Peptides against a protein of PDB entry 4Z63. Designs and how they scored, part 151

Target 1, 334 residues: chain A of PDB entry 4Z63
Amino acid sequence: LCLGMNDLTGNIPEDLFHLKRLNLLGIQENRLSGSLSREIRNLSSLVRLDVSWNLFSGEIPDVFDELPQLKFFLGQTNGFIGGIPKSLANSPSLNLLNLRNNSLSGRLMLNCTAMIALNSLDLGTNRFNGRLPENLPDCKRLKNVNLARNTFHGQVPESFKNFESLSYFSLSNSSLANISSALGILQHCKNLTTLVLTLNFHGEALPDDSSLHFEKLKVLVVANCRLTGSMPRWLSSSNELQLLDLSWNRLTGAIPSWIGDFKALFYLDLSNNSFTGEIPKSLTKLESLTSRNISVNEPSPDFPFFMKRNESARALQYNQIFGFPPTIELGHNN

## One batch from the design tools (peptide; made by RFdiffusion4, then SolubleMPNN)

Design b2_p18_7_s1 (from b2_p18_7, 8 letters changed)
Fold by OpenDDE base, seed 5:
Structure b2_p18_7_s1 (fold): chain B 334 residues (1-334), chain A 18 residues (1-18)
Amino acid sequence: as target 1 above (334 residues)
Amino acid sequence: SYITTAQPDDVIVRPPLP
């Protein structure tokens, strides 16, 4: 049953929960309000539940033990409060959990040993606090992780060295500290292609440790951190780099010539730094900007990106990396 | 400009490029 993208109001009729053979319930992008009924438990055949972009409030009901076939739960952009219910945090069937842009709170706890099918987790823009869950690497299929705009004070856990499934990691504006430790840990994530750490590590030094290596890194965004230092030499070994945003930092020194050696680099923003010297001639020869054949069919993160022109400007949402225009921004350097 | 994944309060969804 798909009723998304309407102007529906009120709550879900109770009689709808008698549809025991229902595999898909999509009621997203409406004005539905009130609590999400515990009677969802009666939808025992449910594979996909999409209640996103509504006005739901209260706690998410602890009924997911009665939904053994549920693979997709989308509840982003609601008013949900409380934590992740125990039955959801232990779901062996769940592939995707999206609860971005809610008011969920407390410590983030998932039973990753039980969540054997979880591949995508979006809990960005909530009120989770405490530390990043150390057991996330135990979610052996977890590829996509968005935990941006929470209050995860502290450092990236050492256990993330073992996060072999991790491909896309987003943690913008989450009060992270110690960028050197974070990069030192995350370099061990052999499948990591996208790393977004904007609005963290305030005023720290960007490490220039030549021992750092991100073999498969395609997207690196570490903007608006007030980072000091220079263009990191370790980045030159990330031959697959497609998008680099280090804007709104305090980086100094020259832009190195190796920046033009990235064959797939189509988006470069080094603006609002303190770079000096000449623009490398190699940037004028970027193959991605001179040839039309960028392979558009690469896997992308499940979480959206937001481009902010400035702190006061409205953000533009981009659902895919290739939605960004080919860009070289070197402005506002001294 | 800068890129973030922290969802702001004001979001403009860009139409997919044709």
Scores: peptide ipSAE 0.497, ipTM 0.837, DockQ to the pose 0.498
Fold by OpenDDE base, seed 3:
Structure b2_p18_7_s1 (fold): chain B 334 residues (1-334), chain A 18 residues (1-18)
Amino acid sequence: as target 1 above (334 residues)
Amino acid sequence: SYITTAQPDDVIVRPPLP
């Protein structure tokens, strides 16, 4: 049953929960309000539940043990409060959980040993607090993780050295500290292609340690951190780099010539820093900007990106990395 | 401009490029 993108109001009719053969319930992009009914437990054949973009409130019901076929739960952009229900945090069937842009709070706890099928987790823009869950690497299939805009104080856990499944990681604006430790840990994530760390590590030094290596890194965004230092030499070994945003930092020194050696680099923002010297001539040789045919249907993160002109400007949403226009921004350097 | 994954309160969703 797909009733998305309407002007439906009120609550879900109780009789809907008698549809025991229902595999897909999509009621997204409506004005549905109130609590999400516990009677969803009666939908025992449910594979996909999409309640996103509504006015739901209250706690998410703890009924996911009665939904053994549920693979997809989409609840982004609601007013949900409380934590992740125990049955949801222990779901062996769940592949994707998206609860972005809610009011979920408390410590984030997932039973990763039970969540054997979880591959995508979006909990960005909530009110989770405490530390990053140390056991996330135990989610052996977890590839996409968005935890942006939460209050995860402290450092990236050492256990993330073992996060082999991790490919797309977003931690923007989560009050993280110690960028040197974070990068030192995350370099061990051999499948990591996308790393977004914007609005963290305030005023720290961007490490220039040649021992750091991100072999498969395609997207690196570490913007608006007030980072000091220079262009990191270790980044020159990330030959697959496609998008680099280090804007709105306090980086100094020259822009190195190796920045033009990235064959796939189509988006570069180094604006609002303190870079000096000449613009590298090698930037004029970026193949990705000269050749039209980069139809790379590469897998992108499941979480959206937001481009902000400044802190007060409205953000533009981009759902795919290749949605960004080919860009070289070097403005506002002194 | 800077890129973030922290969803701001005022988001303009660009229509998919045709």
Scores: peptide ipSAE 0.497, ipTM 0.831, DockQ to the pose 0.511
Fold by OpenDDE base, seed 4:
Structure b2_p18_7_s1 (fold): chain B 334 residues (1-334), chain A 18 residues (1-18)
Amino acid sequence: as target 1 above (334 residues)
Amino acid sequence: SYITTAQPDDVIVRPPLP
């Protein structure tokens, strides 16, 4: 049953939950309000539940133990409060959980040893607090993780060295500290292609440790951290780099010529730093900007990106990496 | 400008590329 993108109001009629053979319920992009009914438990054949972009409130009902076939739960952009219900945090069937842009709170706890099928997790823009859950690497299929705009004080857990499934990781504006430790840990994530760390590590030094290596890194965004240091030499070994944003930091020194050696680099923002010297001539020969059409079918994170002109400006949402226009921004440097 | 994955309160959604 698909009723998305309408002007439906009120709550879901309880009789709808008598549809025991229902595999898909999509009621997204409406004005549905009130609590999400516990009677969802009656939808025992449910594979996909999309309640996103509504006005739902209250706690998410703890009924997911009665939904043994549920693979997709989308609840982003609602008013949900409380935590992840226990049955959801233990769901062995769930592949994708998206609860971005809610008011969920407390310590984030998932039973990753039980969540054997979880491959995508979007809990960005909530009110989770405490530390990053150390057991996330136990979610052995977890590829896409967005935890941005929460209050995960402290450092990236050491356990994330073992996060082999991790490909796309977003931690923007989560009160994280110790960028050196974070990068030192995350370099062990051999499948990591996208790393977004904007608005963390305030005033720290960007490490220039030649021992750091991100073999498969395609997207690196570490903007607006007030980071000191220079262009990190370790980044030059990330030959697959497509997008680099280090804007709004306090980086100094020259822009190195090796930045033009990235054959796939189509988006570069180094603006609002303290770089000096000349613009490398190699930037004028970036193959991606001269000869390559961006492949439309490349894997992308499931979480959206946002471009902000400044702190007060309205942001532009981009759902795909390749939605960004080819860009070289070097403005507002010395 | 800068890129973030922290969803702002006010966002303009860009249509996906065709």
Scores: peptide ipSAE 0.513, ipTM 0.859, DockQ to the pose 0.546
Fold by OpenDDE base, seed 2:
Structure b2_p18_7_s1 (fold): chain B 334 residues (1-334), chain A 18 residues (1-18)
Amino acid sequence: as target 1 above (334 residues)
Amino acid sequence: SYITTAQPDDVIVRPPLP
């Protein structure tokens, strides 16, 4: 049953929960309000539940033990409060959980040993607090993780050295500290292609440790951290780099010539730093900017990106990395 | 400009490129 993208109001009719053979319930992009009914438990054949972009409130019901076929739960952009229900945090069937842009709170706890099918987790823009969950690497299929805009204090857990499934990781604006430790840990994530750390590590030094290596890194965003230091030499070994944003930091020194050796680099923002010297001639030879054949068919993160012009400006949403225009921004280097 | 994944309160969804 697909009723998305309408002007439906009120609550879900109770009789809808009598549809025991229903595999897909999509009621997204409406004006549905009130609590999400516990009677969802009656939809025992449910594979996909999409209640996103509504006015739902209250706690998410703890009924997911009665939904053994549920693979997709989309509840982004609602008013949900409380924590992740125990049955949801233990779901062996769930592939994707998206609860971005809600008011969920407390400590983030998932039973990763039970969540054997979880591949995508989007809990960005909530009110979770405490530390990053150390057991996330136990979610052996977890590829996409967005935990941005929560209040996680401290450092990236040492256990993330073992996060082999991790490909896309977003931690923007989560009060994280110790960038040297974070990069030292995350370099062990052999499948990591996208790393977004914007608005963390306030005023720290960007490490220039030549022992750091990110083999498969395609997207690195570490903007607006007030980071000190220079362009890190270790980044030159990330031959697959496509997008680099180090804007709004306090980086100094020259822009190195190796920045033009990245064959796939189509987006470079080094603006609002303190770089000096000449613009490397190698930047004029970037193949990705001269040839139209950027491979548009590459896998992307499930979480959206936002481009902010300044702290007060409205952000533009980009759902795909390749939605960004080919860009070289070197402005405002003093 | 800078890129973030922290969803701001005011978001404009870019229309799909034609």
Scores: peptide ipSAE 0.515, ipTM 0.845, DockQ to the pose 0.494

Design b2_p18_7_s2 (from b2_p18_7, 7 letters changed)
Fold by OpenDDE base, seed 3:
Structure b2_p18_7_s2 (fold): chain B 334 residues (1-334), chain A 18 residues (1-18)
Amino acid sequence: as target 1 above (334 residues)
Amino acid sequence: MYITTAQPDDVTVRLPLP
């Protein structure tokens, strides 16, 4: 049953929960309000539940043990409060959990040993606090993780050295500290292609450790961190780099010539730094900017990107990396 | 301009131009 993109108001009719054979319930993009009914438990055949973009409030009901076939739960952009229900945090069937842009709070706890099918987790823009969950690497299929705009304090856990399934990782604006440790840990994530760390590590030095290596890194965004240092030499070994944003930092020195050796680099923002010297001539030879054949069919993160001009400006949402225009921004270097 | 994955309170979705 798909009732999305309407102006539906009020609560879900109770009779809807009598549909025991229902595999898909989509009621997204409405004005549905109140608590999400516990009677969802009666939808025992449910594979996909989309309640996103509504006015739901209260706690998410702890009924997911009665939904053994549920693979997709989308609840982004609601007013949900509390934590992740225990039955949801232990769901063996769940592939995708999206609860971005809610008011969920407390410590993030997932039973990753039970969540054997979880491949995508979007909990960005919530009120989770404490530390990053050390057991996330135990979610052996977890590829996509967005934890941006939460109040996770401290460092990236050492356990993330073993996060082999991790491909797309977003931690923007999560009060993280110690970028050197974070990069030192995350370099062990052999499948990591996208790393977004914007608005963390405030005033720290961007490490220039030649021992750092991100072999499969395609997207690196570490903007608006007030980072000091220079363009990191270790990045030159990331031959698959497509998008680099280091804007709004305090980086100094020259832009190195190797920046033009990235064959797939189509988006470069080094603006609002303190870079000096000449613009590398190698940037004029970027193949991705001269050839029209950007492979649009590459896998992208499940979480959206937002482009901001400043802290008060409206953001532009991009759902795919290739949605960004080919860009070289070197402005506002002093 | 800078890219973030922290969802702002005011977001305009740019639909890809067909």
Scores: peptide ipSAE 0.508, ipTM 0.830, DockQ to the pose 0.500
Fold by OpenDDE base, seed 2:
Structure b2_p18_7_s2 (fold): chain B 334 residues (1-334), chain A 18 residues (1-18)
Amino acid sequence: as target 1 above (334 residues)
Amino acid sequence: MYITTAQPDDVTVRLPLP
């Protein structure tokens, strides 16, 4: 049953929950309000539940133990409060959980040993607090993780050295500290292609440790951290780099010539730093900017990106990395 | 400009250019 993208108001009719053979319930992009009914437990054949972009409030009901076939739960952009229900945090069937842009709070706890099918987790823009869950690497299929805009004080857990499934990781604006430790840990994530750390590590030094290596890194965003230091030499070994944003930092020194050796680099923002010297001539030889043959069909993160001009500016949403225009921004350097 | 994944309160969704 697909009723998305209408102007439906009120609550879900109770009689809808008698549809025991229903595999898909999509009621997204409406004006539905009130609590999400516990009677969703009666939809025992449900594979996909999409209640996103509504006016739902209250706690998410703890009934997911009665939904043994549920693979997709989309509840982004609602007013949900409380924590993740225990039955949801223990769901063995769930592949994708998207609860971005809600008011969920407390400590983030998932039983990753039970969540054997979880591959995508989007809990960005909530009110979770405490530390990053140390057991996330136990979610053996977890590829996409967005935890941006929560309050996860402290450091990236040491256990994330074992996060082999991790490909796309977003932690923007989450009160993280110790960038040296974070990069030292995350370099062990051999499948990591996208790393977004914007608005963390306030005023720290960007490490220039030649022992750091990110083999499959395609997207690195560490913007608006007020980081000190220079362009890190370890980054030169990330031969698959497509997008680099180090803007709005306090980086100094020259822009190195190796920045032009990245064959797939189509987006470079080094603006609003303190770089000096000449623009490397190698930037004029970037193949990705001279040839239109960028493969548009590469896997991307499930979470959206936002481009901001400044802290007060309205953001532009990009759903895909290749939605960004080919860009070289070197402005506002000293 | 800078890129973030922290969803701001005011967002404009850009439709992919055809």
Scores: peptide ipSAE 0.524, ipTM 0.839, DockQ to the pose 0.493
Fold by OpenDDE base, seed 4:
Structure b2_p18_7_s2 (fold): chain B 334 residues (1-334), chain A 18 residues (1-18)
Amino acid sequence: as target 1 above (334 residues)
Amino acid sequence: MYITTAQPDDVTVRLPLP
């Protein structure tokens, strides 16, 4: 049953939950309000539940133990409060959980040992607090993780060295500290292609440790951290780099010539730093900007990106990396 | 400009150019 993109109001009629053979319920992009009914438990054949972009409130019902076939739960952009229900945090069938842009709170706890099918997790823009869950690497299929705009004080857990499934990781504006430790840990994530760390590590030094290596890194965003240091030499070994944003930091020194050696680099923002010297001539030879159509079919993170002009400006949402225009921004340097 | 994955309260969705 697909009722998305309408102007439906009120609550879901309880009789709808009598549809025991229903595999897909999509009621997204409406004005549905009230609590999400516990009677969802009656939808025992449910594979996909999409309640996103509504006005739902209250706690998410703890009924997911009665939904043994549920693979997709989409609840982004609602008013849900409380934590992740225990049955949801233990779901062995769940592949994708998206609860971005809610009011979920407390300590984030997932039973990753039970969540054997989880491949995508979007809990960005909530009110989770405490530390990052140390057991996330136990989610052996977890590829896509967005935890941005929560309050995860402290450092990236050491256990994330073992996060082999991790490909896309977003932690923007999550009160993280110790960028050197974070990068030192995350370099062990051999499948990591996208790393977004914007609005963390305030005033720290960007490490220039030649021992750091991100072999498969395609997207690196570490903007608006007030980071000190220079362009990190270790980044030159990330030959697959497509997008680099280090804007709104306090980086100094020259822009190195190796920045033009990235054959796939189509988006570069180094603006609002303290870089000096000349613009490398090698930037004029970026193959991606001269001759190559970027393959539109490359895997992208499941989480959206947001471009902001400043802290007070309205953001532009981009759902795919390749949605960004080819860009070289070097403005507002000294 | 800068990129973030922290969803702001005020967002405009840009559709990819056709």
Scores: peptide ipSAE 0.508, ipTM 0.839, DockQ to the pose 0.502
Fold by OpenDDE base, seed 5:
Parts: sequence; structure tokens; C-alpha cells
Structure b2_p18_7_s2 (fold): chain B 334 residues (1-334), chain A 18 residues (1-18)
Amino acid sequence: as target 1 above (334 residues)
Amino acid sequence: MYITTAQPDDVTVRLPLP
């Protein structure tokens, strides 16, 4: 049953929960309100539940133990409060959990040893507090993780050295500290292709440790951190780099010539820094900007990106990396 | 401009160009 993208109001009719053979319930992009009924437990054949972009409130019901086939739960952009229900945090069937842009709070706790199928987690833009869950690497299939805009304080856990499944990681605006430790840990994530750390590490030094290596890094965004230092030499070894945003920092020195050696680099923003010297001539030879043959068929993160012009500006949402226009932005270097 | 994954309060969805 798909009723998404309408102007439906009120709550889900109780009689809908009698549909025991229902595999898919999509009611996204409506004006449905009230609590999400615990009677969803009666939908024992449910594989996909999409209640996103509504006006739901209250706690998410603890009934996911009665939904043994549930693979997809999408509840982004609602008014949900409380924590992740115990049955949801222990779901062995769940592949994707998206609860972005809610009012969920407390400590984030997932039983990763039970969540054997979880591959995508989006809990961005909530009110979670405390530390990042140290046991996330125990989610052996977890590839996509968005925890942006929560109040996670402290450092990236040392356990993330063992996060072999991690491919796409977003922690923008999560009050994280110690960028040197974070990069030192995350370099061990051999499958990491996308790393977004915007609005963290305020005023720290960007490490220039030549021992750092991100072999598969395609997307690096570390914007608006007020970072000091220079263009990091370790980045020159990330030969697959496609998108680099280091804008709105306090980086100094010259832009190195190796920045033009990235064959796949189509988006570069170094604006609003303190870079000096000449623009490298190698930037004029970027193959990705001269040839139309950018492979569009690469896997993208499940979480959206947002481009902000300034702190007060309306953000543009990009659902895919390749949605960004080919860009070289070097403005506002003083 | 800068890229973030922190969802702002006011968002305009830009569809990829076909």
C-alpha cells in the first residue's frame, strides 16, 4: 500500500493494521499526525515501512520484535521523541534505519551483535547525546552511517579502527574533538570512500602526518572547522579523490601542485582560507573537468548533502555526489 | 559555500540535472 505524496491528515486508521499480508506501507510526504500506533505490530508481513515526512510525534513503539521481516524503516522528518526502542535496536532483519530530522534523545545504543543485516543508518539531526557508540563496528554489514547534527561529544572511538564495513561516514556538526585522533583511527577503515566532518574540531590543527593514508577516499569534506595548518601532504596519496571541500578554515601556505594530479577530482572548494602563492597550473589540466567521462555509476551515500552559502543562507540539498556541479572555488583567500 | 550533512531547518531540494 503506497499513499505517499498526498495531503492526508490525521492518524492511520486502525483497520489498516488488520492487513496482515501487507509487505509495504508507504505513507510518506503527508500531514499525518499523532503517535505511531503500536498496532503496527499486527503487520507481521511488513518488509518496508515508510512514514517519513509527516507530523508524527511521541515515542516510536517497541513492537519491532513482532515484525520479523522488516528490512526498511524510514521515519525521517517527523517529531519522534525518546530513544531507539529496544526491539528496533535488536532487529536482526533491519537493513536500513532512517530516523533523520526527529527529536530523538538520550544515549544512542544499538545492539550491533543482533543487528546482523544493518547496512544503512541515518540518525542525523536529532538530540542524541553522550559519546559515539563504541560498538558500531560490531554491525558487520554497516556501510552507511550518518550521525550528523547530534550532541556527541569527545573523540572518535578507538574501536572504529576495526570498522571494516564503513564506506560512507558523516559526523557534521556533532561537537567532536581531536581531528588528529579521528583521522588516525579512520585511516584504518579500508572501505571508507566518503568522510564528512564539517563543523567539528573547532580551531584545531589539520594534521600533516605523512603516515596517514586513505586509499579509497573519494569524498572529503572538512569545512567550517576553523582548522589551522596547510594542505595535508597525506591527501596526495588518495588517488581516487573526486570531491574536496576544505572551505571556511584557517589553512595557510601554498596550494600544492599535486592537487591537479587527481584524475577524478571534479569539485574543489578551498575558499575562505588564508592560502597564498600562485594557483597551480596543474588545476588547468584536471581530466574530470576537461573530459565528460566521469563514471556516474559509482555508489553514493544514502544520506543527503547540504550546500550552504553562509550560516543564514537557505541550503541546497543534494542527494548524490554527482549532483554537485563541477567546481573550482578558490575565492576569499587572503 | 560549504558542504555539510547536518540538515538545516530550511532546505531546498535540488534535483540532479537529467
Scores: peptide ipSAE 0.497, ipTM 0.832, DockQ to the pose 0.503

